# Ledger of designs, part 296: peptides against a protein of PDB entry 3NZW

Target 1, 212 residues: chain A of PDB entry 3NZW
Amino acid sequence: TTTLAFRFQGGIIVAVDSRATAGNWVASQTVKKVIEINPFLLGTMAGGAADCQFWETWLGSQCRLHELREKERISVAAASKILSNLVYQYKGAGLSMGTMICGYTRKEGPTIYYVDSDGTRLKGDIFCVGSGQTFAYGVLDSNYKWDLSVEDALYLGKRSILAAAHRDAYSGGSVNLYHVTEDGWIYHGNHDVGELFWKVKEEEGSFNNVIG
Target 2, 222 residues: chain B of PDB entry 3NZW
Amino acid sequence: QFNPYGDNGGTILGIAGEDFAVLAGDTRNITDYSINSRYEPKVFDCGDNIVMSANGFAADGDALVKRFKNSVKWYHFDHNDKKLSINSAARNIQHLLYGKRFFPYYVHTIIAGLDEDGKGAVYSFDPVGSYEREQCRAGGAAASLIMPFLDNQVNFKNQYEPGTNGKVKKPLKYLSVEEVIKLVRDSFTSATERHIQVGDGLEILIVTKDGVRKEFYELKRD

## One batch from the design tools (peptide; made by RFdiffusion4, then SolubleMPNN)

Design b2_p30_5_s4 (from b2_p30_5, 17 letters changed)
Fold by OpenDDE base, seed 4:
Structure b2_p30_5_s4 (fold): chain B 212 residues (1-212), chain C 222 residues (1-222), chain A 30 residues (1-30)
Amino acid sequence: as target 1 above (212 residues)
Amino acid sequence: as target 2 above (222 residues)
Amino acid sequence: MELAFPVLWDRTGLSGSEVAQLLQEELESL
C-alpha cells in the first residue's frame, strides 16, 4: 500500500494505490483506499483492510450524527480526534490502522491528520503512509512546493504513487486521485498504473531501468 | 496446540453479468485427505434475490449463512417486508464478520445478486469483513488457479486490440449468461484436474430479475 | 486452504484482546 496527502496553496491532494495483498497473493487490484466520509472529508486506508474500512465507515456515521445534532459540519480536528480516541481504547487489541483524515473547513482551512492504531495523532502538511511510503516520499519531497499549481500538485501526487507502485511489490493496480477544496473533495479519476507508467516513461524519459 | 479451525476444502466462484449474477460452488466436502461428502451444497439462496456462500471451515460457513438468513428475516420484520438490497446485505455481513474480529469466521464469503439498478453484483469478503464489489471473484482452495483465468476471460486482462502493439486494451463488455456458465464450468473442470479439494459436483445459482435458478453439473469423482 | 487477509501494509496482524467485548458493544450500537 501507498497512500499520500499533502497541503499546498490550492488545498489538499490525496493519492492512493489500489492493490490489496495476502502474503505473496495479489488479492485485488481495485481496492478503494479512500473512504469518502462526507462531501468535505476523506479518510485513507493503510494496514488491515477490515479495520480501516469498518472504523472509517463508523467515523462517517459519527460525523453525520454530529452534523444532525450540532447543525454544523464537523471539524477535521474533531473527526480525527474521534477516530484517535476510538483506536486508543483498543490499543493492544491488535487493530492495524494507518489513516489520514483530510478535509477543508472554513474555520480550519485545508487540514490533514495522521491517525494510527498505536494512538498517534499528528497534524501535518505532508504524509506518505504504507509499505511504499519511502518511495513516494522520494518523489514527493523532491518536487514539493507550497506554491504548486493545482495541475502540478495533482500530477505530483499521481507521480509519487506511480513511483511507489513501480518499486513496492505491495503497491499497484491504479492511482485514485483527489483534490480537496473548501467546496469539498473532487475525484480526479482512476489511473491504471500500467498505462500511466508507459505514458510517464515516454513523456519524462523516466524509468530507464525498464526497456519497452 | 488446539486449533479451533478445520478446512473442508472446496471452491466458490461469483461472476456478475449485466442483468444477472452467478454464484457457483463445488459440492465436495473434505477433511485432510478424506472425502466427507461428495454432495454437500455450499451456495445458498438467502431470500430477496441474494445468494451466498462462505467457503473454508464449513462449521463457520454454515453459522455465518444462518446468521445472515436470520438477519434477512429480522429486516423484513422491522421494515414491513421491505426487500433487502444487495449493498445493505453486504454491510450487514461486514458487521457479522467484524463482530468476531478477534476470533474470526474462517471463511471467504461471496454474495451475488442484483443492485438497485438491476445490474449484476458480486461482493467478496475477507474473514474479518473487509468487502469489495467486483465483477468476478474466486474463493477457496482453487481460487489461486481460477482467479487469473477470470481476470483474462471476464476482465480481459492482458488482451489487446490487434495491431496496437499491446498499447490498447480490449474493451470491456458484459458476458451473456451462457458465456458465464461456460466459464464457470470450464473453471471448475480445470480446478478439479489440478486440486484434490475440488470435485464431485458443481452447483450454480443464477440470479435474475425473475428469481434464482439452480443448475447442477457432475465433476470428476476422484 | 490457507485463508489470508487482504493486507494494505505489511505490518497488519491479527490478535485477540479482552477489549473485544467493548468492540462488540460498539457494533451493536450501530
Scores: peptide ipSAE 0.111, ipTM 0.810, DockQ to the pose 0.078; fails the geometry check
Fold by OpenDDE base, seed 3:
Structure b2_p30_5_s4 (fold): chain B 212 residues (1-212), chain C 222 residues (1-222), chain A 30 residues (1-30)
Amino acid sequence: as target 1 above (212 residues)
Amino acid sequence: as target 2 above (222 residues)
Amino acid sequence: MELAFPVLWDRTGLSGSEVAQLLQEELESL
């Protein structure tokens, strides 16, 4: 798995791969590793598929309950804290979760929290999470600037996941790409890694380790 | 070391069509190298045009299917006989599976039916309740043999239009019921030849807007 | 015991009792 999120002048970019594995077996190439919690809040999934899918869906229900009770959208801080508190209760039980809670509220602006099953909760501007995270960071950190255009930021997110998919055997399938703004998240499509690879190689002259 | 789980073998296969879905399973039940039964159905009509199979440890599979059937009954009771949608069924099954996260049902679960738009739907689950809607899925002993075949024949992976030198992919197209049934039969026939835990009989449940139809075919009994 | 049907995605080791309780609470809230 490779997931990433970063803040920039235009909001938040979220990009994830879609491969699920069971040991050396590729179980699926089409897994949705982003949960759309609400129109303004996304959760990313790395680690155990069931753990992430179950608890982030549960989180979505908790966020909805909050909105119904408080008559306002839940903050990214509060949503991430709910999840963090939950997984902390299961500390030592063997949950495997590496998640990013990404969203935009009027009060907070664009916000990213990292939450994992060890009880870590971190606010930050850039996170890559999963077995391919180091490969994604290699591309992302080298090209990241706060002042990126939306187009360049989207491309950078997509390109970083592609780099991870190329080098990490546990990452691949496709890139799901999101842009989070004040008006909510926008889905920017599913990009097949195979097709994307050849396109990027041709356009950039990159991936010279592959002959084709 | 005490192992509370058995492996009863078998294989299951789901394929979604445009306006139908198919869920198939062999009827062999085995422990180690001993055939317990040559006809033990493992694909079930659960009502509301939902068919279900949980392949692996048969005791766990049967328990899970029974729990789901009960959930369907309760849903009708609570919602004035409202039909349970396939997506809601998938969510319910996730809860059933994840409720035993630390002592899992040792099964690969597949359900099939029609979505709210009348399109064929197949959902597959891991033992602890992660699920995905897919066009096709194989589960069980011969899943690793069948799944690549399905990728090629259902999803047209690695197929290209003739004369394009591999530059143009074959366009995706829904298969007919007859084509799907043929594909299922061929898949299980091939699996039976290569895997000892697959054989004896093939039961196919076909879900359409008109209900669930069952078909039976004999497989090799060796 | 390693499940013959492996859990999908990265290796997950989970305990079952706490999940059951949370599910029960969710069911009771419906």
Scores: peptide ipSAE 0.096, ipTM 0.795, DockQ to the pose 0.065; fails the geometry check
Fold by OpenDDE base, seed 1:
Structure b2_p30_5_s4 (fold): chain B 212 residues (1-212), chain C 222 residues (1-222), chain A 30 residues (1-30)
Amino acid sequence: as target 1 above (212 residues)
Amino acid sequence: as target 2 above (222 residues)
Amino acid sequence: MELAFPVLWDRTGLSGSEVAQLLQEELESL
């Protein structure tokens, strides 16, 4: 798995691969590793698929309850804290979760929290999470700027996942790409890694280790 | 070391068509190298045009299917006999599976039916309740043999348009009921030849807007 | 015993099988 999120002047980019594995077995190439918690909040999935899927869906319900009670959208800080508190209750029980809670509120601005099953909760500008995270960081860190255009930021997210998919056997399938703004998240499509690879190779002259 | 789980072998296969879905399973039940039964159906009509199979440890599978059937009954009771949608069924099964997260049902679960738009739907579950809607899924003993075949024949993976030098993928199209049934039969026939835990009989449940139809075919008994 | 059909992707660099094994070990220790 490779997931990433980063803040920039235009909001948040979220990009994830879609491969699920069971050991050396590719269980699926089409897993949705982004959970659309609500129109303004995304959760990413790494670790145990069931743990992430179950609890992030549960989180969606908790966020809705908050909105009903408080008559306002939940903050990214509060949403991530709910999840963090939940997983902390199960600390040592064997949950496997590495998630990013991404959203944009007027109060907070563009906000990313990393939450894992060890009870870690971190606010930050850039996170890559998964077995391919180091490969993604290699591309992302090298090209990241706060002042990226939306187009360049989207490409950078996509390109970083592609790099991870190329080197990490546990990452692949496709890239799901999101842009989070104050008006909510926008889905920017599913990009097949194979097709994307050849396109990028041709356009950039990259991946010279692969002969076409 | 005590192992609370057994493995009863077998294989299941789900394929979604345009306006139908198929869930198939062999009827062999085995422990280690001993055939317990040559005819033990493992694909069930659960009502509301939903068919289900939970393949792996048969005791867990039977328990899970029973719980789901009961859940369907309770759903009708609570919602004035409203039909349970396939997506809601999937969510319910997730809750059943994840409720035992720390002592899981040792099964690979597949359900099939029609979505709210009348399109074929197949959902696959891991033992702890992660699920995905897919066009096709194989589970059980011969899943590793069948799934690559399905990728090729249902999803047309690694198939390209002639004359394009591998640059243009074969377009996706829905298969007919007859094509799917043939594909299922061929898959299980092939699996039976290569895997000792697959054989004896094949039961296919076909879900359409008109209900659930069952077909049975003999497989090799070796 | 590894779970028959786990769907796992690691966040720490562990393979799906390693995670499944860890989960199984935890279950057995309970």
Scores: peptide ipSAE 0.049, ipTM 0.786, DockQ to the pose 0.115; fails the geometry check
Fold by OpenDDE base, seed 5:
Order: sequence, then structure tokens, then C-alpha cells
Structure b2_p30_5_s4 (fold): chain B 212 residues (1-212), chain C 222 residues (1-222), chain A 30 residues (1-30)
Amino acid sequence: as target 1 above (212 residues)
Amino acid sequence: as target 2 above (222 residues)
Amino acid sequence: MELAFPVLWDRTGLSGSEVAQLLQEELESL
């Protein structure tokens, strides 16, 4: 798995691969590793598929309950804290979760929290999470700047996941790409890694270790 | 050491068509190298045009299917006999599986039916309740043998348009029910030849807007 | 039979096989 999220002048980019594995077996190439919690809030998935899918969906329900009770959208801070508190209750039970809660509220602006099953909760501007995270960081950190255009930021997110998919055997399939703004998240499509690889190689002259 | 889990072998296969879905399973039940039964159906009509199979440890599979069937009944009771949608069924099954997250049902679960738009739907579950809607899925003993074949024949992976030098992929299209049944039969025939835990009989449940029909085919009895 | 858990592999998390193994170990300890 490779997931990433980063803040920039235009909001948040979220990009994830779509491969699921069971040991050496590629179980799926089409897994949805982003959960759309609400129109302004996304969750990413790494670790145990069931743990992430179950609890982030549960989180969605909690966020909706908050909205109904408080007559206001839940903050990214509060949403991430709910999840963090939950996983803390299961500390030592064997949950496996590496998640990013990404969203936009008027109060907070664009916000990213990392939450994992060890009880870590971190606010930050850039996170890559998964077995391919180091490969993604290699590309992302080398090209990141706050003043990226939306187009360049989207490409950078996509390109970073592609790098991870190329080097990490546990990452691949496709890139799912999101842009989070004040108006909510926008889905920017599913990009097959195979097709994307050849396109990027041709356009950039990159991946010269592959003859084609 | 006490192992609470058995492995009863077998294989299951789901394929979604345009306006139908198929869920198939062999009827062999085995422990180690001993055939317990040559006819133990593992694919079930659960009502509301939903078919289900939970392949692996048969005791866990049976328990899970029973619980789901009960969930369907309760859903009708609570919602004035409203039909349970396939997506809601998937969510319910996730809860059933994840409710035993720390002592899982040792099964690979597949359900098939029609979505709210009348399109074929297949959902696959891991033992702890992660799920995904897919066009096809094989589970059980011969899943590793069948799934690559399905990738090629259902999803047209590694198929290219002639004359394009591999540059243009074969376009995705739905298969007919006849084509799907043929693929299922071929898959299980091949699996039976290569895997001792698959054989004896093949039961296929076909879900359409008109309901569920069953077909049965003999497999090798070795 | 290894429980084929489709697991989203991460560096900080357990692979599907590792999760399955841990679950098995937990069950064996009961």
C-alpha cells in the first residue's frame, strides 16, 4: 500500500494506490483505499483492510451523528480524535491501521491528521503511509512546494504513487486521486498504473531503468 | 495445540453480468485427504434475490450463512418487509464477520445478486469483513488457479486489439449468461484436475430479476 | 490454510499473513 496526503496553497491532495495483498498473493487491484466520510472529509486506508474499512465507515456514522446533534459539520480535529480514541480502546488487541483524516472546515481550513493503531495522532502538512511510503516521499519531497498549482499538485500526488507502485511490490493497480478544497473534495479519477507508467516515461523521459 | 479451525476445501466462484449474477461452488467436502461428502452444497439462496457462500471451515461457513439468513428476517421485520439491497447485505455481512474480529470465521465469503439498478453484483469478503464489489472472484482451495483465468476471460487482462502491437487493450464488455456458465464450468473442470480438494459436483446459482435458478453439473470424482 | 486476508500492506502495520499468524497464535493461546 501507498497512500499520501499533502497540503498546499490550493488545499489538499490525496492520492492512493489500489492493490491489496494476502502475503505474496495479489488479492485485488481495485481496492478503494479512500473512504468518503462526507463531502468535506476523506479517510485513507493502510494496514488491515477490514480494520480500516470497518472503523472508518463507523467514523462516518459518528460524524453524521455529530452533524445531526450539533447542527454543524464535525471538525477534522474532532473526527480524527474520535478515531484515535477508538483505536486506543483496542490498543494491544491487534488492530492494524495507518490512516489519514483529511478535510476542510471553515474554522480549521485544509487539515490533515495521521492516526494509527498504536494510538499516534499527528497533525501535519505532508504524510505518506504504507509499505511504499519511502518511494512516494522520494518523489514528493523532491518536488513539493506550498505554491504548487492545483494541476501540478495533482500531478505530483499521482506521480508519487506511481513511483511507489513501480518499486513496491505491495503497491500498484491504479492511482485514485482527490483534491480537497473549501467546497469539498473532488475526485480526479482512477489512473491505471500500467498506462500511467508508459505515459509518464514518454513525457518525462523517466524510468530509464525500464527498456521500452 | 488445539486448532479450532478445520479446512473443508472446496472452491467458490462469483461472476457479475450486466443484468444477472452467478455464484458457483463445488460440492466436495474434505478433511485433509479424506472426502467427507461428495454432495455438500455450499451456495445458498438467502432470500431477497441474494445468494451467498462462505468457503473454508464448513462449520464457520454454515454458522455465518445462518446468521445472515436470520439478519434478512429481522430486516424484514424492522422495515415492513422491505427488500434488503445487495449493498446493505454486504454491510450486514461485514458486521457479522467483524463482530468476530479476534476469533474470525475461517471463511472466504462471496455474495451475488442485483444492485438497485438491476445490474449484476458480486461482493467478496475476507475472514474479518473487508469487502469489495467486483466483476468476478474465486475463493477457496483453487482460487489461485482460477482467479488468473478470470482476470483474462472476464476482465480481459493481457488481451489486446489485433494489429495494435499491444498498445490498445481489449475493451471491457459484459458476458452473456451462457458465456459465464461456460467459464464457470471450464474453471471448475480445470480446478478439479489440478486440486484434490475440488471435485464431485458443481452447483451454480444464477440470479436474475426473475429470481434464483440452480444448475448442477457433475465433476470428476477422484 | 493461511487465512488469505486481503491486507493493505504498510510498513507500520502487519501484512495479511502476519495478521493471520497473530490471530492464529492468539487462538492457540486460548
Scores: peptide ipSAE 0.044, ipTM 0.796, DockQ to the pose 0.121

Design b2_p30_6_s1 (from b2_p30_6, 17 letters changed)
Fold by OpenDDE base, seed 5:
Structure b2_p30_6_s1 (fold): chain B 212 residues (1-212), chain C 222 residues (1-222), chain A 30 residues (1-30)
Amino acid sequence: as target 1 above (212 residues)
Amino acid sequence: as target 2 above (222 residues)
Amino acid sequence: MVKIYRPKKLYVFDSPLLAEMIERNEKYLK
């Protein structure tokens, strides 16, 4: 798995691969590792598939309850705290989760929280999470700047996941890409890694370790 | 060493068509190398045009299916006989599975039906309740033998248009019910040849807007 | 077959049963 999110002048980019594995078995190439909690909040999934799917869906319900009770959308901080508190209650029980809660509220601006099953909750500007995270960081960190255009930021997110998909045997399938703004998230499509790889190689003149 | 799980073998397969879905399973029940039964159905009509199979440890599978059937019943009681949609069924099954997260059902679960638009739907579950809607899925003993075949024949993986130097993939298209049944039969006959835990009989449940139809075919009994 | 969105940290599933299931599945798929 490779998931990433980063803040920039235009909001937040979220990009994830779509491979699920069970040991050496590729269980799926088409998994949705982003949960659309609501029109303004995204959650990413790494770790146990069921743990992430179940509890991030549950988180969505909690966020909806907050909205109903408080007559206001939940903050990214509060949403991430709910999840963090939940996993903390299960600390030691064996949950496996590495998630990013991403959103853009008027109060907070573009906000990313990392939450994992170890009880860690971090606010930050850039996170890559999963077995391919280091590969993604290699590309992302080398090209990241706050002043990226939306187009360049989207490409950078996509390109970083592609790098991870290329090198990490546990990452691949496709890239799902999101742009988060104050108006909510925008889905920017599913990009098959096989097609994307050759396109990028040709356009950039990159991946020269592979003969075309 | 304590091992609460058995493995009763068998294989199941789901394929979604345009306006239908198929869920198939062999009827062999086995422990290790000993055949317990040559005809033990493992694919069930659960009502509301939903078919379900939970393959692996049969005791867990039966328990899960029973619980789901009960859930369907209670859903009708609580919601004025409203039909349970396939997506809601999938969510329900996730909760059933994840409810035993720390002592899981040792099964690979597949359900099939029609979505709210009348299109074929197949959902697959891991033992603890992660799920995905897919066009096809094999589960059980011979899943590793069948799934690559389905990738190639249902999703047309690694197939390209002739004369394009591999640049144009074979376009995706829905398969007819007849084509799907052929693929299912070929899958199980092939699996039976190479896996001792698969054989005896093949039961196929076909879900359409008109309801659930069952077909049965003999497999090798060796 | 427990599906994993592979984390970097080999989460030693503190659940012995889940870890065992994964191992069994890996053996079974070979």
Scores: peptide ipSAE 0.232, ipTM 0.736, DockQ to the pose 0.097
Fold by OpenDDE base, seed 2:
Structure b2_p30_6_s1 (fold): chain B 212 residues (1-212), chain C 222 residues (1-222), chain A 30 residues (1-30)
Amino acid sequence: as target 1 above (212 residues)
Amino acid sequence: as target 2 above (222 residues)
Amino acid sequence: MVKIYRPKKLYVFDSPLLAEMIERNEKYLK
C-alpha cells in the first residue's frame, strides 16, 4: 500500500494505490483506499482492510452525528481525535491501521492528521503511509513546494504513487486521486498503473530502469 | 494444541453480468484427504434475490449464512417487509464478520444479486469483514487457480486488439449468461483436475430479476 | 486470508489468532 496526502497553496492532494494483498497473493487491484467520510472529509486506509473499512465507516457515522447535534460540520481535528481515541482503546488488541484524515474547514484551513493503531496522532503538511511510503517520499519530497499549482500538485501526487507502485511489490493497480478544497473534495479519477507508467515514462523520459 | 478451525475445502465463484449474477460452488466437503460428502451444497438462496456462500471452515460458513438469513428475516420485521438491497446486505455481512474480529469466521464469503439499478452485483469478503464489489471473484481452495483465469476471461486482462501492436486493450463488455455459465464450468472442471479439494458436483445459482435459478453439473469424483 | 493494505513495517499484527489465520492455509483461503 501507498497512500499520501500533502498540503499546498491550493488545498490538499490525496493520492492512493489500489492493491490489496494476502501474503504473496494479490487479493485485489481495485480497492478503494479512500473513504469519503462526507463531502468535505476524506480518510485514507493502510493496514488491515477490514479494520480500516469498519472503523473509518464508523467514523463517518460519528461525524454525521456531530453535525446533527452541533449543527456544524465537524473539524478535522475533532474527527481525527475521535478515531484516535477509538483505536487507542483497542491498543494491544491487534488492530492494524495507518490512516490520514484530510479536510478543509474555514476554521482550520487545509488540514491533515495522521492516525495509526498505535495511538499516534500527528498533524502535518506531508504524509506518506504504507509499505511504499519511502518510495513515494522520494518523489514527493524532491518536487514538493507550497506554491505548486493545482495541476502540478495533482500530478505530483499521482507521480509519487506511481513511483511507489513501481518499486513496492505490495502497491499497484491504480492511482485514485483527490483534491480537497474549502468547498469539499474533488475526485480526479482512477489511473491504471499499467497505462500510466508507460505514459509517464514516455513523457518524462523517466523509469529508465525499464526498457520500453 | 487445540485448533478451533477446520478446513472443509471446496471452491466458490461469483460473476456479475449486466442484468444477472452468478454464484457457483462445488459440492465436495472434505477433511484432510477424506471426502466427507460428495454433495453438500454451500451456495444458498437467502431471500430477497440474494445468494450467499461462505467457503472454508464449513461450521463457520453455515453459522454465518444462518445468521445472515436470520438478519434478512429481522430486516423484514423491522422495515415493513422492505426488500434488502445487495449493498445493505453487504454492509450487514461486514458487521456479522467484524463482530467476530478477534475470533473470526474462517471463511471467504461471496454474495451475488442485483443492485438497485438492476445490474448484476458480486461482493466478496475477507474473514473479518473487508468487502469489495467486483465483477468476479473466486474463493476457496482453488481460488488461486481460477482467479487469474477470470481476470483474463471476464475482465479481459492482458488482451489487446489484433493489429494494434498491443496499444489498444480489448474493450470491456458484459458477458451473456450462457457465456458466464461456460466460464464457470470451465473453471471448475479445470480446478477439479488440479486440486484434490474440488470436485464431485457443481451447483450454480443464477440471479435475475425473475428470481434465483439453480443448475447442477457433475464434476469428477476422484 | 485477511486482506491487507500493506502497512509500514512498524505495524504488526498483535492478535495471535489473526496472525495465525493469515499464515495458515493461505493457498486455500485467499
Scores: peptide ipSAE 0.216, ipTM 0.747, DockQ to the pose 0.094
Fold by OpenDDE base, seed 3:
Structure b2_p30_6_s1 (fold): chain B 212 residues (1-212), chain C 222 residues (1-222), chain A 30 residues (1-30)
Amino acid sequence: as target 1 above (212 residues)
Amino acid sequence: as target 2 above (222 residues)
Amino acid sequence: MVKIYRPKKLYVFDSPLLAEMIERNEKYLK
């Protein structure tokens, strides 16, 4: 798995791969590792598939309840705190979750929280999470700047996941790409890694370790 | 506790025909979850019409293959350039493996060639030198995915003659080289789809009375 | 088979459930 999110002048980019594994078994190449909690809030998934899917879905319900009770969208801070508190209650039980809660509220602006099953909750501008995270960081950190255009930021997110998919056996399938703005998240499609690889290689002259 | 072994993934497959044998392997090499190489051949021509692969921990595999190649060399020196037979090669490899019985080579070894009657031969080894001649064997990461397929398609396991109500087994017959290559390709393409440690490329060594021929096919690079 | 979105290796070691799931899956796939 490789998931990433980063803040930039244009909001938030979220990019994830789509491979699920069971040990060395490729269980699926088409997994959605982003949950759309609401039009302004995304959750990413790494770790136990069931744990992530179950609790992030639960989180979605809690966020909806908040909206109904408070008559306003839940803050990214509060949403991430709910999840963090939940997993902390299960600390020691063996939950496996590495999540990013990404969203935009008027109060907070574009916001990213990292939440994992160890009880860690971090606010930050850049996170890569998963077995391929180091590969993604290699590309992302090398090219990141706050002043990226939306187009360049989207490409950078996609390209970083591609790098991870190339080197991490547990990452692959496709890249799902999101842009989060004040107006909410925008889905920027599913990009097959195979097709994307050759396109990027040709256009950039990169991946020269592969002859073809 | 220190673990001296690694796992470099990959998968190998041997199939014996009537007058040929095939040993195939993917070219992916990994450590943990990182792809080290998309083209690292692991099937080798060892001379005397013997092809060999030792799949698992690459360092051990390479060491074993080198030792075997050296053994072939010394066999020639000691026996007036006599060709090493496939059965003798198998015995030799057993001794190489069992010699490290208490610190084994962490590999699944397969060799292929022709027996003394000119018939295709495949020998498979466990890490400590138990070996058997078989018509087919898959080894490595995706062996559990491929081997049942080979049982069905090479040895015709669980196949019966139509209209016999399961009473008459499909008769065993040798496959042509074309049929074998097709099965090998199908095996690896399928394995690549479902196993992270298999992919990138497929190298097939075909042994006939005329020597060793190599074929290469691309696999999925995910 | 239990599906996993593979986390960082260090994370895996710190997750008993994930480790168990991986081990179990590997057992059946080898």
Scores: peptide ipSAE 0.159, ipTM 0.674, DockQ to the pose 0.039
Fold by OpenDDE base, seed 1:
Structure b2_p30_6_s1 (fold): chain B 212 residues (1-212), chain C 222 residues (1-222), chain A 30 residues (1-30)
Amino acid sequence: as target 1 above (212 residues)
Amino acid sequence: as target 2 above (222 residues)
Amino acid sequence: MVKIYRPKKLYVFDSPLLAEMIERNEKYLK
């Protein structure tokens, strides 16, 4: 798995691969590792598939309840805290979760929180999470700047996941790409790694370790 | 070391068509190398045009299916006989599975039916309730033998248009019910040849807008 | 078959149960 999110002048980019594995078995190439909690809030999934799906769906319900009770959308801070508190209660029970809660509120602006099953909760501008995270960081960190255009930021997110998919055997399938703005998240498509790889290689002259 | 789980073998397979879905399973029930039954159905009509199989440890599978059937009944009672949609069924099954997160049902669960638009739907579950809607899924003992075949024949993986030098992928298209049945039969006959826990009989449930139809085919009995 | 969105080993899969299930799954799929 490789998931990433980063803040920039245009909001938040979220990019994830779509491979699920069971040991050496590729269980799926088409997994949705982003949950659309509400029109302004996304959650990413790494770790145990069921743990992530179940609890992030639960989180969505809690966020909806907040909206109904308070007549206001939940903050990213509060949403991430709910999840963090929940997983902390299960600390030691064997949950496996590495998640990013990404959203935009009027009060906070574009915001990213990292939450994992160890009880860690971090606010930050850039996170890569999963077995391929270091590969993604290699590309992302080398090209990241706050002043990226939306187009360049989207490409950078996509390109970073591609790099991870190339080097990490546990990442692959496709890239799902999101842009989060003040008006909410925008889905920017599913990009098959097989096709994307050759396109990028040709356009950039990269991946020269692979003979075309 | 104590192992609370058994393994009764078998294999199941789901394929979604445009306006139908198929869920198939062999009828062999085995413990280790001993055949317990040559005809023990493991694919069930659960009502509301939903078919279900939970393959692996048969005791767990049967328990899960019974719980789901009960859930369907209660859904009708609580919601004025409203038809349970396939997506809602999937969510319900997730909760059934994850409710035993720390002592899971040792099963690979597949359900098949029609979505609210009348399109074929197949949902697959891991033992603890992770689920995904897919066009096809193999589960059970011979899943590793069948799934790559389905990737190639249902989703046309690694197939390209002739004369394009591998530049144009074969376009995705829905398969007819006849084509799907053929693929299912070929899958199980092949699996039977290479896996001792698969064989004896093949039961196929076909879901259409008109209801659930069952077909049965003989497999090798060795 | 327990599906995993493979975390970096930073996520101590100290779930003996999941690890065991994965191992069993691998055996089952062989």
Scores: peptide ipSAE 0.230, ipTM 0.734, DockQ to the pose 0.104

